# Peptides against a protein of PDB entry 1IK9: the designs that were tried, part 16

Target 1, 211 residues: chain A of PDB entry 1IK9
Amino acid sequence: MERKISRIHLVSEPSITHFLQVSWEKTLESGFVITLTDGHSAWTGTVSESEISQEADDMAMEKGKYVGELRKALLSGAGPADVYTFNFSKESCYFFFEKNLKDVSFRLGSFNLEKVENPAEVIRELICYCLDTIAENQAKNEHLQKENERLLRDWNDVQGRFEKCVSAKEALETDLYKRFILVLNEKKTKIRSLHNKLLNAAQEREKDIKQ
Target 2, 207 residues: chain A of PDB entry 1IK9 as posed
Amino acid sequence: MERKISRIHLVSEPSITHFLQVSWEKTLESGFVITLTDGHSAWTGTVSESEISQEADDMAMEKGKYVGELRKALLSADVYTFNFSKESAYFFFEKNLKDVSFRLGSFNLEKVENPAEVIRELIAYALDTIAENQAKNEHLQKENERLLRDWNDVQGRFEKAVSAKEALETDLYKRFILVLNEKKTKIRSLHNKLLNAAQEREKDIKQ
Target 3, 195 residues: chain B of PDB entry 1IK9 as posed
Amino acid sequence: MERKISRIHLVSEPSITHFLQVSWEKTLESGFVITLTDGHSAWTGTVSESEISQEADDMAMEKGKYVGELRKALLSVYTFNFSKESAYFFFEKNLKDVSFRLGSFNLEKVENPAEVIRELIAYALDTIAENQAKNEHLQKENERLLRDWNDVQGRFEKAVSAKEALETDLYKRFILVLNEKKTKIRSLHNKLLNA

## One batch from the design tools (peptide; aimed at target 1 F180, target 1 (a further copy) K190)

Design b1_p11_5_s3 (made by RFdiffusion4, then SolubleMPNN; from b1_p11_5, 4 letters changed)
Fold by OpenDDE base, seed 2:
Structure b1_p11_5_s3 (fold): chain B 211 residues (1-211), chain C 211 residues (1-211), chain A 11 residues (1-11)
Amino acid sequence: as target 1 above (211 residues)
Amino acid sequence: as target 1 above (211 residues)
Amino acid sequence: SSTFGGGEPPP
């Protein structure tokens, strides 16, 4: 089961933060449980897939689009306060919410809730879920942090190997050129020596012809 | 102000999850506020730095060590259930907790709480703090995830540059050796040609003398 | 100018 808790303000009680829990299996479209609490009382309602379909039909809205709007209304934490308005009658246990557009507000959904006999249990379960979610998110943060530190070490290691490779390439090029120049100069010296010996031999032959 | 919420079970009510909020400024040693709730009632007590010092003295414990034990007892979420036992009298509003060692349990601290008139407000504030902490932790998770994805891209970029550098070094070495061999072979050919010319000139001179 | 032949959709 998935669960989301959000804070809402009721139009009738704008100074009192209420908490809206929505719990569902697989998808919100398959139905969900709504729990509303003010920290003292709790109210719960089950919304079936058929009710979701009926509300979509009554709105002349495609079911998937309607569920997309429900998701924004019911599962968005305190978004910008003005997009959705929540109404609840503690007397009738009737919950409804409206989407506020620039020029028009319309009812997006309405549900009958039932007052919970033991609101303290629902509130405890809600707090437990929050604490579990905190612990899970903290464990995920610690894991991601350790992974970041690992990736940073691995990056530094590769960077250091890359810099050594660049320097070793430049050093290799320089060393190979130095060795090449040395051997070339030796061969040039041998060529010059042989050329001088040929010139001397030619000069000696020209002297021997001139007797 | 720092705040920590933990779930506890009271010895008197082992089936009912209670929530212990501890809130403090700067350090736990400077004093703190304890709030206990069962999701219906709430009790609050302020613990001063002087009371912490007195409890440390009464235990013959160094204050910093005592505060270290308080931190483990009061701020550890549901650690292994058996290390700390929490006791609360709803009648006397007396809260105390014990540290259980293998062979001995001892009282680690005791505080008088006051019953809160509006427990719903305290419970709402506690749930709000949990939801804020969830949102902060989620934002941190998203940030760390994006940073991990960045670091992984940067690592792949450096790794690809490193591999190109290695291949370019090997290619450079091979190319320089090929060029070196070509030029060396040209110089060796010139040396051989000059040596043959010297041998021919010597043979011609030996013919001219025999002639 | 290699004309990519538009294959006819089957019936």
Scores: peptide ipSAE 0.000, ipTM 0.847, DockQ to the pose 0.010
OpenDDE base, seeds 1, 3, 4, 5: peptide ipSAE 0.000, 0.000, 0.000, 0.000; ipTM 0.845, 0.845, 0.846, 0.845; seed 1 fails the geometry check

Design b1_p11_5_s4 (made by RFdiffusion4, then SolubleMPNN; from b1_p11_5, 6 letters changed)
Fold by OpenDDE base, seed 1:
Structure b1_p11_5_s4 (fold): chain B 211 residues (1-211), chain C 211 residues (1-211), chain A 11 residues (1-11)
Amino acid sequence: as target 1 above (211 residues)
Amino acid sequence: as target 1 above (211 residues)
Amino acid sequence: MSTFGGGERPP
């Protein structure tokens, strides 16, 4: 079961924060349980897939698009305050919400709720869910933080090895060139020495033929 | 102001989840506000630094150690269930908690609370704080996740550059050695050729003198 | 961005 709790303000009670819980299985489209509380009273209602489909049809909206708007209205939490308006009659237990566009407001959905006999239990469960969600998110934060610290260490280690490899490559190239030049110069000197000996031998032979 | 909310069970009402909120400025040692709720009623009390000191003295405990135990009892949330026991009289508004050791239980702290006139407001504020904490933790999770993904990319990029650098170093060494051998062999061949020419010139001169 | 200066290969 997925669950979302959102703060809402009712048009009739704008100074009182209400809490809208939506709970569903698999997808919001397959139906959901809606729970409303003011921190003292609670109201609940089950919305079926057929009711979602009927509301979409009554809206002349494609079901997937309608469910997309339902998701924004019911699950977005404190979205930009003015996009959705919530209404509830405690007497009739009739809950509805509107989507406010620039020039048009329209009823996006309406549901009959039932007053919960034990609102304290609903409120306790809601608070428990919030505390569990806090604990889960904190554990995830601690895990991600430790992973970030690990990845940063691993990055620094590879970066340091890379820099050492670059420097070692440059040093190797320089050393190999130095050694190469030394050996080449030795061989060049030996070649020059042998050429000079050949020239001298040729000059001596030319003198011996000329007596 | 720092705040912690914990689930507790009262010894008198073990089937009912209660919520203990502790709110403090700077440090728990400087005093705190304690709020207890069952999801219908609420009770609050202010605990001063002097009361914390007095409770420490009455316990014959060093204040810092006592505050350390207070922090565990009041802020640990659902610690291992059996370490702390909570008691509350709704009639006297007397709240106390005990630390359970293997062979000894002792009262760790006691506070007088006052029944809140508007418990619904306290409950709403508590739920609001939970929802805000959820939102903050979610935003932190998303941030840490994006940072993890960045660090992982950065690590892979450096790792790939490092591997290329290693391969390039080995290839460079191999290429330089190959070139070195080629040039050395050329010079060795030239030296051998010049030596042979010198030997032949010497043999011809020895023939010309005998002739 | 440390510009690793491409060392001039000796001619």
Scores: peptide ipSAE 0.000, ipTM 0.842, DockQ to the pose 0.006
OpenDDE base, seeds 2, 3, 4, 5: peptide ipSAE 0.000, 0.000, 0.000, 0.000; ipTM 0.845, 0.845, 0.845, 0.844; seed 3 fails the geometry check

Design b1_p11_6 (made by RFdiffusion4; failed a check: the pose's geometry)
Pose (drawn by RFdiffusion4):
Structure b1_p11_6 (pose): chain A 207 residues (1-76, 81-211), chain B 195 residues (1-76, 83-201), chain P 11 residues (1-11)
Amino acid sequence: as target 2 above (207 residues)
Amino acid sequence: as target 3 above (195 residues)
Amino acid sequence: EEEFEEFLEEL
């Protein structure tokens, strides 16, 4: 059981703001209850599933395509106008295309015997919604703060692992350089003794 | 300017639900407006900064402690009473085995309740809209952080596994380069032996 | 001499 409460402007009353409450089960296609309120009175109407299928036929529209129009118009490039007569309780709305507009929906609403009960329930639903949302935003705020920390934690763990690697790398190389360079000292020494021995032979051949 | 709308029950009408709307600027301490509605009529009252502190004196409570009790009682066990004839509104606090009058307000019946009710409903719808948008923004951040975390965690796994492959990998190379030096040394030695 | 040139080529 779902519902949407939207504010709307009626052409015959651009001064005051009205409220439209649409409620259904699963889908609009299966039917819906519509209620209009000015904060004092309330007018209600029902639209059955068969009535929706018929209206879609009378409008030369694919049923799902028609329900889509109802969703954009009633559940809040698509321009829609709303009219209501308190004298007749007739409620209709049109889709305004380029130079051509057409009747999209019409409802004969009935004035409600207990407007206050309807208005109180509506407000109550809204307050419950505000409440459910806050609880959710709080749950997400905490999850947000947990992740901000879990990242900072691992980020530090990362920097440490990298810094440990660099310390170890330079440490290993330092030892290597020492050993390698000691050998080079022997090579240079041997290399130079050899040269010396070559120059000594060269001297015997010359004298 | 902030406001809180609470659903309450009056002692003289546990059947019907009323709505209490409290509005203020910065803190209740500087005064606030309280409105009571049953969805048909509405009663309003203004409580000045001067009256509030005055009440803090009659009770001998720090203006802070007193405002604290109001926050708990009015912004949502607290009991509420209202007489439509007198427009007098009062509420009490109920502890174990005792109760006491906590405060009262002389409200006045509003001339255009529908206007008040419409504004209240409008506020609720805007709040729902703002809250749903924030739920989206925070939902995405929760996603970005989830992804960013997996990234770094992966970097950590790769980094730690690298520092464990380093000693073994670098030592092999060192053996290679070192074995080259020894060969030169042997060759040189052998040459010296030639001569 | 020849033996010596052989030797320098070997170094």

Design b1_p11_6_s1 (made by RFdiffusion4, then SolubleMPNN; from b1_p11_6, 4 letters changed; failed a check: the pose's geometry)
Amino acid sequence: MEEFKKFMEEL

Design b1_p11_6_s2 (made by RFdiffusion4, then SolubleMPNN; from b1_p11_6, 4 letters changed; failed a check: the pose's geometry)
Amino acid sequence: SKEFEEWLKEL

Design b1_p11_6_s3 (made by RFdiffusion4, then SolubleMPNN; from b1_p11_6, 4 letters changed; failed a check: the pose's geometry)
Amino acid sequence: MEEYEKFLKEL

Design b1_p11_6_s4 (made by RFdiffusion4, then SolubleMPNN; from b1_p11_6, 3 letters changed; failed a check: the pose's geometry)
Amino acid sequence: MEEFEEWLKEL

Design b1_p11_7 (made by RFdiffusion4)
Pose (drawn by RFdiffusion4):
Structure b1_p11_7 (pose): chain A 207 residues (1-76, 81-211), chain B 195 residues (1-76, 83-201), chain P 11 residues (1-11)
Amino acid sequence: as target 2 above (207 residues)
Amino acid sequence: as target 3 above (195 residues)
Amino acid sequence: ELEELEEELEE
C-alpha cells in the first residue's frame, strides 16, 4: 500500500496551492484512489483497473504506456496542466505538447463529508515519513562515521607496514655492503701482488 | 528559523489527534510561536523572549533549565489540555505518583486556518524531499568509503606480504654477488701460485 | 722471451 502526496497548481486558482494524494497497491495499473485538498475541504475519487484499461483504449495508447503517463502526471519535456471546478467537482488534466494538447485524464470527484479526518491522516502520514527518514539518515550517519575511522585505522596500519619494510631493506643492504666490500679489499690486494709479480719477471727478462 | 510539528492527544478528546507546531529562531529562549490544529481550525500564540525569562523567574529556575523542560514537552510523559471555548492551552508533567502544571499559553483562533494547514503540509513535503536527497548523498558516501577501504586494505595485504618476502629474496642475490667475489679471489690466489 | 711472457700474462 503506497502513496504519493504532491502539491499542484490549478489553472482556475493560480493563487492558492492545492495538494494531491494518490494511493494504490503495488501498481497504478490495478487502480488508485485520488484525493484533492485545499486545506479545508477534500474531494475524492477512485479509478478501477478496468477503467484504466478502457481509458487507455479510448486514448489509442498501449496500456503500460498510458499508466506511465499517469505516473509522470499524478505522482510528480513533459508538461501537464490541471483543472478543477468546485461547482462540479470535475477534475481533469492535459498533457501539453507543441501547439497540441490533449485530455490525459478526467475524474468526477465527490466532496468529502469529513475533510478534517482526511487532512489529519494526510499530515500524519507525512510526519511518519519524516520520522522514518530521519532514523534512516541517522543509521547512515553512524555507518559513515564508522567507515571514516575504519579507513583511518587501516591507513595507518598501511603506512606502518611500508615504513617497516624500508627500515628492514636498508638494514639488510648495510650488512651486505660491509661483507662485499671486505672481499673487494682482498681482491685489490691480490690483484696488486700479482701485478707486482708480473713486473718482477718482466725485470729478469730485461736484465 | 526552525520548527517542529508534533502529533498530540488532548485530555478532553483522546479520540481525535491534534498537531502542535512550534517555530523559533536560533533558540526557544528568544521566543517562539506555537500553533495548534485539528485539520479544520487552528489556534496560535506568540511567546516573547521577555515572557519566557519572566516565567523562568516565577518558577525560580535558570532560564536554561526552564527552556529545557519546554523543549522536552513541546518539541517531543507529558499531558496536554485545550479548551476550544477559552483557547487556553496547558500541559503538565507526570511522574511516579505525582503530576504538575508545567506551562500554559493563551492561544487565539486563527482567521484563515486553511492557509495555516496548507503551509504546514507544504513544509512537511519539503522536509520529506530534502531528507530523501540527503539519504542519497550519505548513501553514496557510504559506498565510496566502502570501496576506498577495500582499496587500502588490499594495499596493506600486499605491503605486509612484501615485507615478508624481502629477507629471503635479497639474501639470495647477496649470495650470488658474493659467490662472484670469491671466485675472483680464488682465481687470483691460483695465479699467484702459478708464479 | 718477452712475447712468450706477454702471452702467458694474457692467458

Design b1_p11_7_s1 (made by RFdiffusion4, then SolubleMPNN; from b1_p11_7, 5 letters changed)
Fold by OpenDDE base, seed 1:
Structure b1_p11_7_s1 (fold): chain B 211 residues (1-211), chain C 211 residues (1-211), chain A 11 residues (1-11)
Amino acid sequence: as target 1 above (211 residues)
Amino acid sequence: as target 1 above (211 residues)
Amino acid sequence: KLEEFEKLLKE
């Protein structure tokens, strides 16, 4: 089961933050449970897949688009600048919400809620869920932080090895060329010496032919 | 201001999860505000630095050790297996907690709380804080996840460059040796050819002298 | 490898 709690402002009670809990299985399209609370009272309603389909049809909206708007309205949390306006009558237990565009407001959906007999239990469970979510997110944060620190170390280690490899490659090339030049110079000196000996032998032979 | 909300079980109401909020500035030693709620009623008390010092003295406990035990008791959240037991009388508004060791239980602290006139406001604020904490932790998680993914890419990139550098070093060494051997062999062949020419010239000169 | 090369160079 997926769950989202959002804070909302009701048009009727703009000074009192209400909390809108939505719970669903896999997709909001398959239906959801909506719970509203003001921290004293709670109201709950179940919305079926058929009701969502009917509401989409009544609005002449494509179901996927309608569910997309429901998800934005009910799961995003409404800030004071939000496109979504929430209305609830405690007398009728009728909850409805509107999408406010620049020039047009339209009702996006409506639900009949039932007043919860023991709101304290619903509120306690809601707080428990918040605390569980905090604990889970903290554990994830601590894990990700440790992994991040590990990856930073591993990156630095490989970077340092890479820099050493680059330097060692340059040093190897330089050393090999130096050694090779020394040996080549020895061989060149030996070739020059042998050439000079051949020239001298030829000059001596030319002298011996000339008596 | 630092704040921690924990779920606790009261000895008097073990079936009802209570929530213990503790709020403090920098250190719990400098005093704190404690708020207890059952999701319907709320009770609040302020504990001063002087009261903490007095309670430590009355317990004949070193203040730093006492504050360390307060921090464990009040901030860790009590599970059913916890060393800390919480007691509250709604009639007297007296809150006290004990540390349960194997053979000894002792009172760790006690506070007079006051019943909050509007518990719904306290409960709403508590839920708001939980939702804010969730949002902050989610944003941190998303950031850490993105950084983790970045560091993984960067590590793979450097690792791949390092492996290429190692291979390139081995290839360079092999290529340089091959080239050097070719040039050396040419010089050795030239030296051998010059030596043979010198030997032939010497043999011809020895024939010309015998002639 | 360097030692083998040095031997080939002395030869």
Scores: peptide ipSAE 0.041, ipTM 0.857, DockQ to the pose 0.025
OpenDDE base, seeds 2, 3, 4, 5: peptide ipSAE 0.039, 0.036, 0.039, 0.041; ipTM 0.856, 0.856, 0.856, 0.856; seeds 4, 5 fail the geometry check

Design b1_p11_7_s2 (made by RFdiffusion4, then SolubleMPNN; from b1_p11_7, 6 letters changed)
Fold by OpenDDE base, seed 5:
Structure b1_p11_7_s2 (fold): chain B 211 residues (1-211), chain C 211 residues (1-211), chain A 11 residues (1-11)
Amino acid sequence: as target 1 above (211 residues)
Amino acid sequence: as target 1 above (211 residues)
Amino acid sequence: KLEEFLKELKD
């Protein structure tokens, strides 16, 4: 089961933060359980897949789009833009919410909730879930931090090897050329010496012919 | 102000999870506020630095060690080892906790709590803090995930450059040697040709003298 | 390799 808890403000009680818990199996489209609490009282309702489909049809909205709007309203809470307005009557137990666009406000959905007899159990379970989520997220943060530190070390090691490889390549090239030039110059000197000996031998032969 | 919320079980009500909130400024040693709740009622007490010092003295324990034990008891909750036992009387508002060692149990501390008049406000604030902590931890997780993905890309890039550098170094060395062998073989051939010309010139001169 | 090659080149 997936779960999301959000802070909401009710139009009827804007000074009191309420908490909206939504729980579902795999997809919100398959139905969900909604729980509202003010930290003292709690109210719960179950919404079926058939009710979601009916509400989408009544709105003349495609089901996937409607579920997408439900997801934004119920799982994100009142975003900072007050895009969603929440209403609840404690007397009628009628919960409804509206989407406020610049030019148009429309009712997105409504639910009949039932007052929970043992609200403290619901509140305790909600707090337990929050604490479990905190612990899981902390463990994930510690894991990611250690992995980050590992990746940074691995990067530094490869970078240092790369820089050494570049320097070693340049040094090798320079050394090879220097050694090659030395050997080539020796061979050039030997060629020049042999040429001079050939010239001298030719000059001596020309002198011997001229007697 | 720092804060920690933990689940605890009271000896008097082992079937009902309680929540212990501890809040302090910088260090627990400077004093703290303790809040206990069962999700319906709440109780609060303030512990001063002087009270902590007095309790440490009464226990004949060094203050830093005593604060270290308080930190383990109050901030970690009942660890899985039941090392800390929590007791609370709703009538007397007396809260006390014990450390259970294999051979010895001792009272670690006690506090007089006052029943909160508006427990719903305390519970709402506690839930708000949990949700804020979840949001902060989620943002940190997303940041660390993105950074890990960046570091992994950067590592792959440098690794690929390093492998190319190694291959390029080996290829350069091989190419330079091949080119050098070719040039040197040409110079050796020229030296051999010049030597043969010198030998022929010497043989012709010896024929001319014998003539 | 280079030293051996350089020796063969002196020769």
Scores: peptide ipSAE 0.033, ipTM 0.853, DockQ to the pose 0.027
OpenDDE base, seeds 1, 2, 3, 4: peptide ipSAE 0.033, 0.032, 0.033, 0.033; ipTM 0.853, 0.853, 0.853, 0.854

Design b1_p11_7_s3 (made by RFdiffusion4, then SolubleMPNN; from b1_p11_7, 5 letters changed)
Fold by OpenDDE base, seed 1:
Structure b1_p11_7_s3 (fold): chain B 211 residues (1-211), chain C 211 residues (1-211), chain A 11 residues (1-11)
Amino acid sequence: as target 1 above (211 residues)
Amino acid sequence: as target 1 above (211 residues)
Amino acid sequence: SLEEFQKWLEE
């Protein structure tokens, strides 16, 4: 089961933060359980897949689009923009919410809730879930931090090897050229020496013919 | 101000999870505010630096060690081992906790709490703090995940450049040796040709002298 | 450079 807790403000009680918990199996489309609390009282209701389909049909909205709007309204809470307005009557236990667009506001959905007999259990379970989620997220953060430190070390190691490889390539090229110039100069000197010996031998032969 | 919320079990109500909130400025040694709740009622108390010092003295414990034990008891909750036992009387509002060692249990501290008149506000604020902490930790997780992905890309880029540098170094060495062998062989052939010309010139001169 | 070395080889 998945769950999301959000803070919401009710139009009827704008000074008192309420908490909206939604719980579902795999997809919100398959139905969900909604819980509302003010930290003293709690109210719960179950919404079926058939009710979601009926609300989508009544709104003449495609089901996937309607479920997408439910997800934004119920799982994200009131975003920083007043895009969703939440209403609840403690007398009728009727919960409804509206989507506020620039030129039109419309009811996105409504639910009949039931007052929970033991709200303290619901509140304790909600706090437990929050503490468990904090612990899980903290453990994930510590793991990701250690992994970042590992990746940074591995990057520094490869970077250092790469810089050494570049320097070693340049040094190798320079060293090979120096060594080859020395050997080639020796061969050029030997060729020049042999040419001079041939010239001298030819001049001596021409002197011997002239007598 | 720093705060920590922990789940605890009271010896008097072992079936009902309680929540212990501790709030402090900079250090726990400077004093703290303690809040206990069962999700319906809340109790709060303030512990001063002087009271912490007095409790350490009464226990004949070094203050830093005593504060270290307070931190383990009050900020970690009941660890998985029954090392700390929590007691609370709703009648007297007296809260105390014990450290359980293998051969001895001793009272680590005690506090007089006061029942909060509006527990719903305390509970709502506690849930708000949990939700804020979840959001902060989630944002940190998303940041660390993106940073991990960045570091992994940067590592792959440097690794690929390093592998290309190694291959280019080996190819350079091989190419330079091949080119040098060709030029050296040409120079060796020229030296051999010049030596043969010198030998022939010497043989011709010796024939001319015999003639 | 390789070009300077080639030029030196031809010289």
Scores: peptide ipSAE 0.023, ipTM 0.850, DockQ to the pose 0.024
OpenDDE base, seeds 2, 3, 4, 5: peptide ipSAE 0.020, 0.020, 0.020, 0.021; ipTM 0.849, 0.849, 0.850, 0.850; seed 2 fails the geometry check

Design b1_p11_7_s4 (made by RFdiffusion4, then SolubleMPNN; from b1_p11_7, 4 letters changed)
Fold by OpenDDE base, seed 5:
Formats: C-alpha cells, structure tokens, sequence
Structure b1_p11_7_s4 (fold): chain B 211 residues (1-211), chain C 211 residues (1-211), chain A 11 residues (1-11)
C-alpha cells in the first residue's frame, strides 16, 4: 500500500489546517481511500476504479490524464500557487475540489465521506506513519551521506594516482631521452674518431707513394 | 527551537500508542516543554532548568549524566528493549518514567502536566511539524542522491583518465625503446663498417711495405 | 632494462 498525507485548507475553514490522506494499492487509478482530518474529527471515503473511470468519462477526459490531475490535487497538497481549492461540508460530508487556471476554474472531483467513529485511532495511525516515514528517510539520508563520503574518498584516491601517473609519464619521457642522447653522442664521437683515423691512414699512404 | 516527537506506550493504556513531544532551546539542560497526546486529548508541561538541576541533585546524579538519561528516555522513544517505562494518570495529570535495568528499576523523572483546552490545535501543529520534517528530509535525500550521482560520474571520469594514462605510459616506454634501438643499431653498423675499412687499409699498407 | 640495454650498446 502506498500513502500520501498532505496539508490542505478548506474554503469553509481557511484558518484551520486540515490533513488529506490518500492511500492506494500500486496505482491511484485502481482506486484509493481518502481520509480528511482537522486533528479532532476524521472523515473517510473509498473511491473505486469504476468511479474514477466514470468521473473521467463525465469530464470527457482521458483516464490517464484525469488520474494525473487527481494525483496533483490530492497528493501534492495545496501547492503555493493555490492551483487547487478544497471544499468540505461537515453536514453533508461532501468533499469537492476545483482546479484554478488563469482564466477558468473547474471542478476536478467530488467524494462523499463518512465520519469516523473513533477519530483518535485514525489520527494516531497517521502520526505513526509520519514518524515511521521520518525514521526511514533519516536512515536513507545517513546511508547516502556515508556513501557520498566514500565516493569522495575514492575520487581523491584515483585523482592522486592519476596526477602521479601524469608526472611519472613526463619524467619517464625526459629520462629516456636524456639517457639515449648520451649513448647516441658516444656512438657519434666513436664514428667521428674512426673517420679521422681513416683520413690519416689515407694521407700516410699518399705520402708513402710519393720516393 | 529543537523538537522531537516519539511514540510511547503508557502502562495504564498499553494498547494505545501515545506521542511524547519534547521541545527545547539549544540544549535540553536549559529546560524543555513536554506534550503528551493520544490523538484526542493533549497534556503539556514545562520543565525548567532549575527543576532539572533539582532532580539531578535528588537522584545524587551528575547533571550532565542525568540530562543524558532524560535525552535517552524522552527523545529516543521507547526503544525496542523496554528500557524505559512510561506512566501517566489522566486524573492527577502526573507523568513519570522509569529506567529498567537488568536487576534494578528506578524512577528517572516525573512531571506534572496540564490538560490542553484545544487539543486539536496541538495535534494539527504536531502533524504539520511531521509533514515539514518529511519534506525537508526528502529534499535533503534528493540532494544527496544527486550529489552521489555526480561523485560517481566524476570518479568514473578520473578512473578512465587514469587507466588511459597508465596505458599511455607503458606505450610511450615501449615506443621510445623501439625507436632508440633502431637508431643505435644504425650507429653500431656504421662503427663496424668503419672498423672494417681501417683493417683493410692497414692490410694494404702492409702489402705495399713488403713490396 | 635500461642498464642492460646500455651495456649491450657499449658492447
């Protein structure tokens, strides 16, 4: 089961924060349970897949698009932009919400809710879920923090090895060139010496022929 | 202000989860406000720095050690090991808690609470705090996840550059040796050729002298 | 390796 709790403001009670809980199995499209609470009373309703399909058809909207709008309205909370307006009558237990666009406002959906007999149990369970979610998110954050610290160490280690490899490559090239130049210069000197000996031998032979 | 909400079980109502909220400024030692709720009623009490000091003295415990035990009892919730037992009388509004050790149980502290007139407001604010904490932790989680992905990319990039540098170093050494061997072998061949020319010139001169 | 190579080159 998936669950989302959102803070909402009702048009009838704008000074009192309400909480809208939505719970569903796998997908919101397959139906969901909504719970509304003011921290004292609670109201719950079940919305079936068939009702979602019928509402989409009545709106002449594609089911996937309609569910996408339901998800934004019911799971995102009232975003800071007042994009969704929530209405509830405690007398009729009728909950409805509107999407407010720049030039057009329209009803997005409506649900009949039932007053919960034991609202304290629903509120306690809601708080428990919040605390469990906090604990899970904290554990995940601690894990990610440790992993980031590990990755940073691993990056520094490889970076340091890379810099050493670059330096070692440049040093190797320089050292090899120096050593080879020395050996080649020795061989060039030996070649020059042998050429001079050949020239001298030729000059001596020319002298010996000239008696 | 710092705040912690914990789930607790009261000895008098073991089937009903209660919530213990503790709020304080900077340090728990400077005093704190406790709120107990069952999701319907709420009870609040203020504990001053002077009361904490007096309780530590009455227990013959160092203040820092006592505050450390208060922190474990009141902020950690009932850990899975039943280390702390919580008691509350709705009639007397007397809250007390015990530390259960292997061979000894002792009262760790006690507080007089007052019943809140508007428990719904306290419960709503508690839920709001939980939702805000969830949102903050989610945002932190998303940030840490993005940073983790960045660090992993950066590590892979440097690792790939390092491996290329290692390969390039080995290839450079091999290429330089091959090139220098070729040039040196040419010079050795030239030296051998010049030596043979000198030997031939010497042999011709010996023939000319014997003639 | 380089020392052996230098030795072989002197030889």
Amino acid sequence: as target 1 above (211 residues)
Amino acid sequence: as target 1 above (211 residues)
Amino acid sequence: ELEEFEKWLKE
Scores: peptide ipSAE 0.025, ipTM 0.848, DockQ to the pose 0.028
OpenDDE base, seeds 1, 2, 3, 4: peptide ipSAE 0.023, 0.024, 0.024, 0.024; ipTM 0.848, 0.848, 0.848, 0.848; seeds 2, 4 fail the geometry check

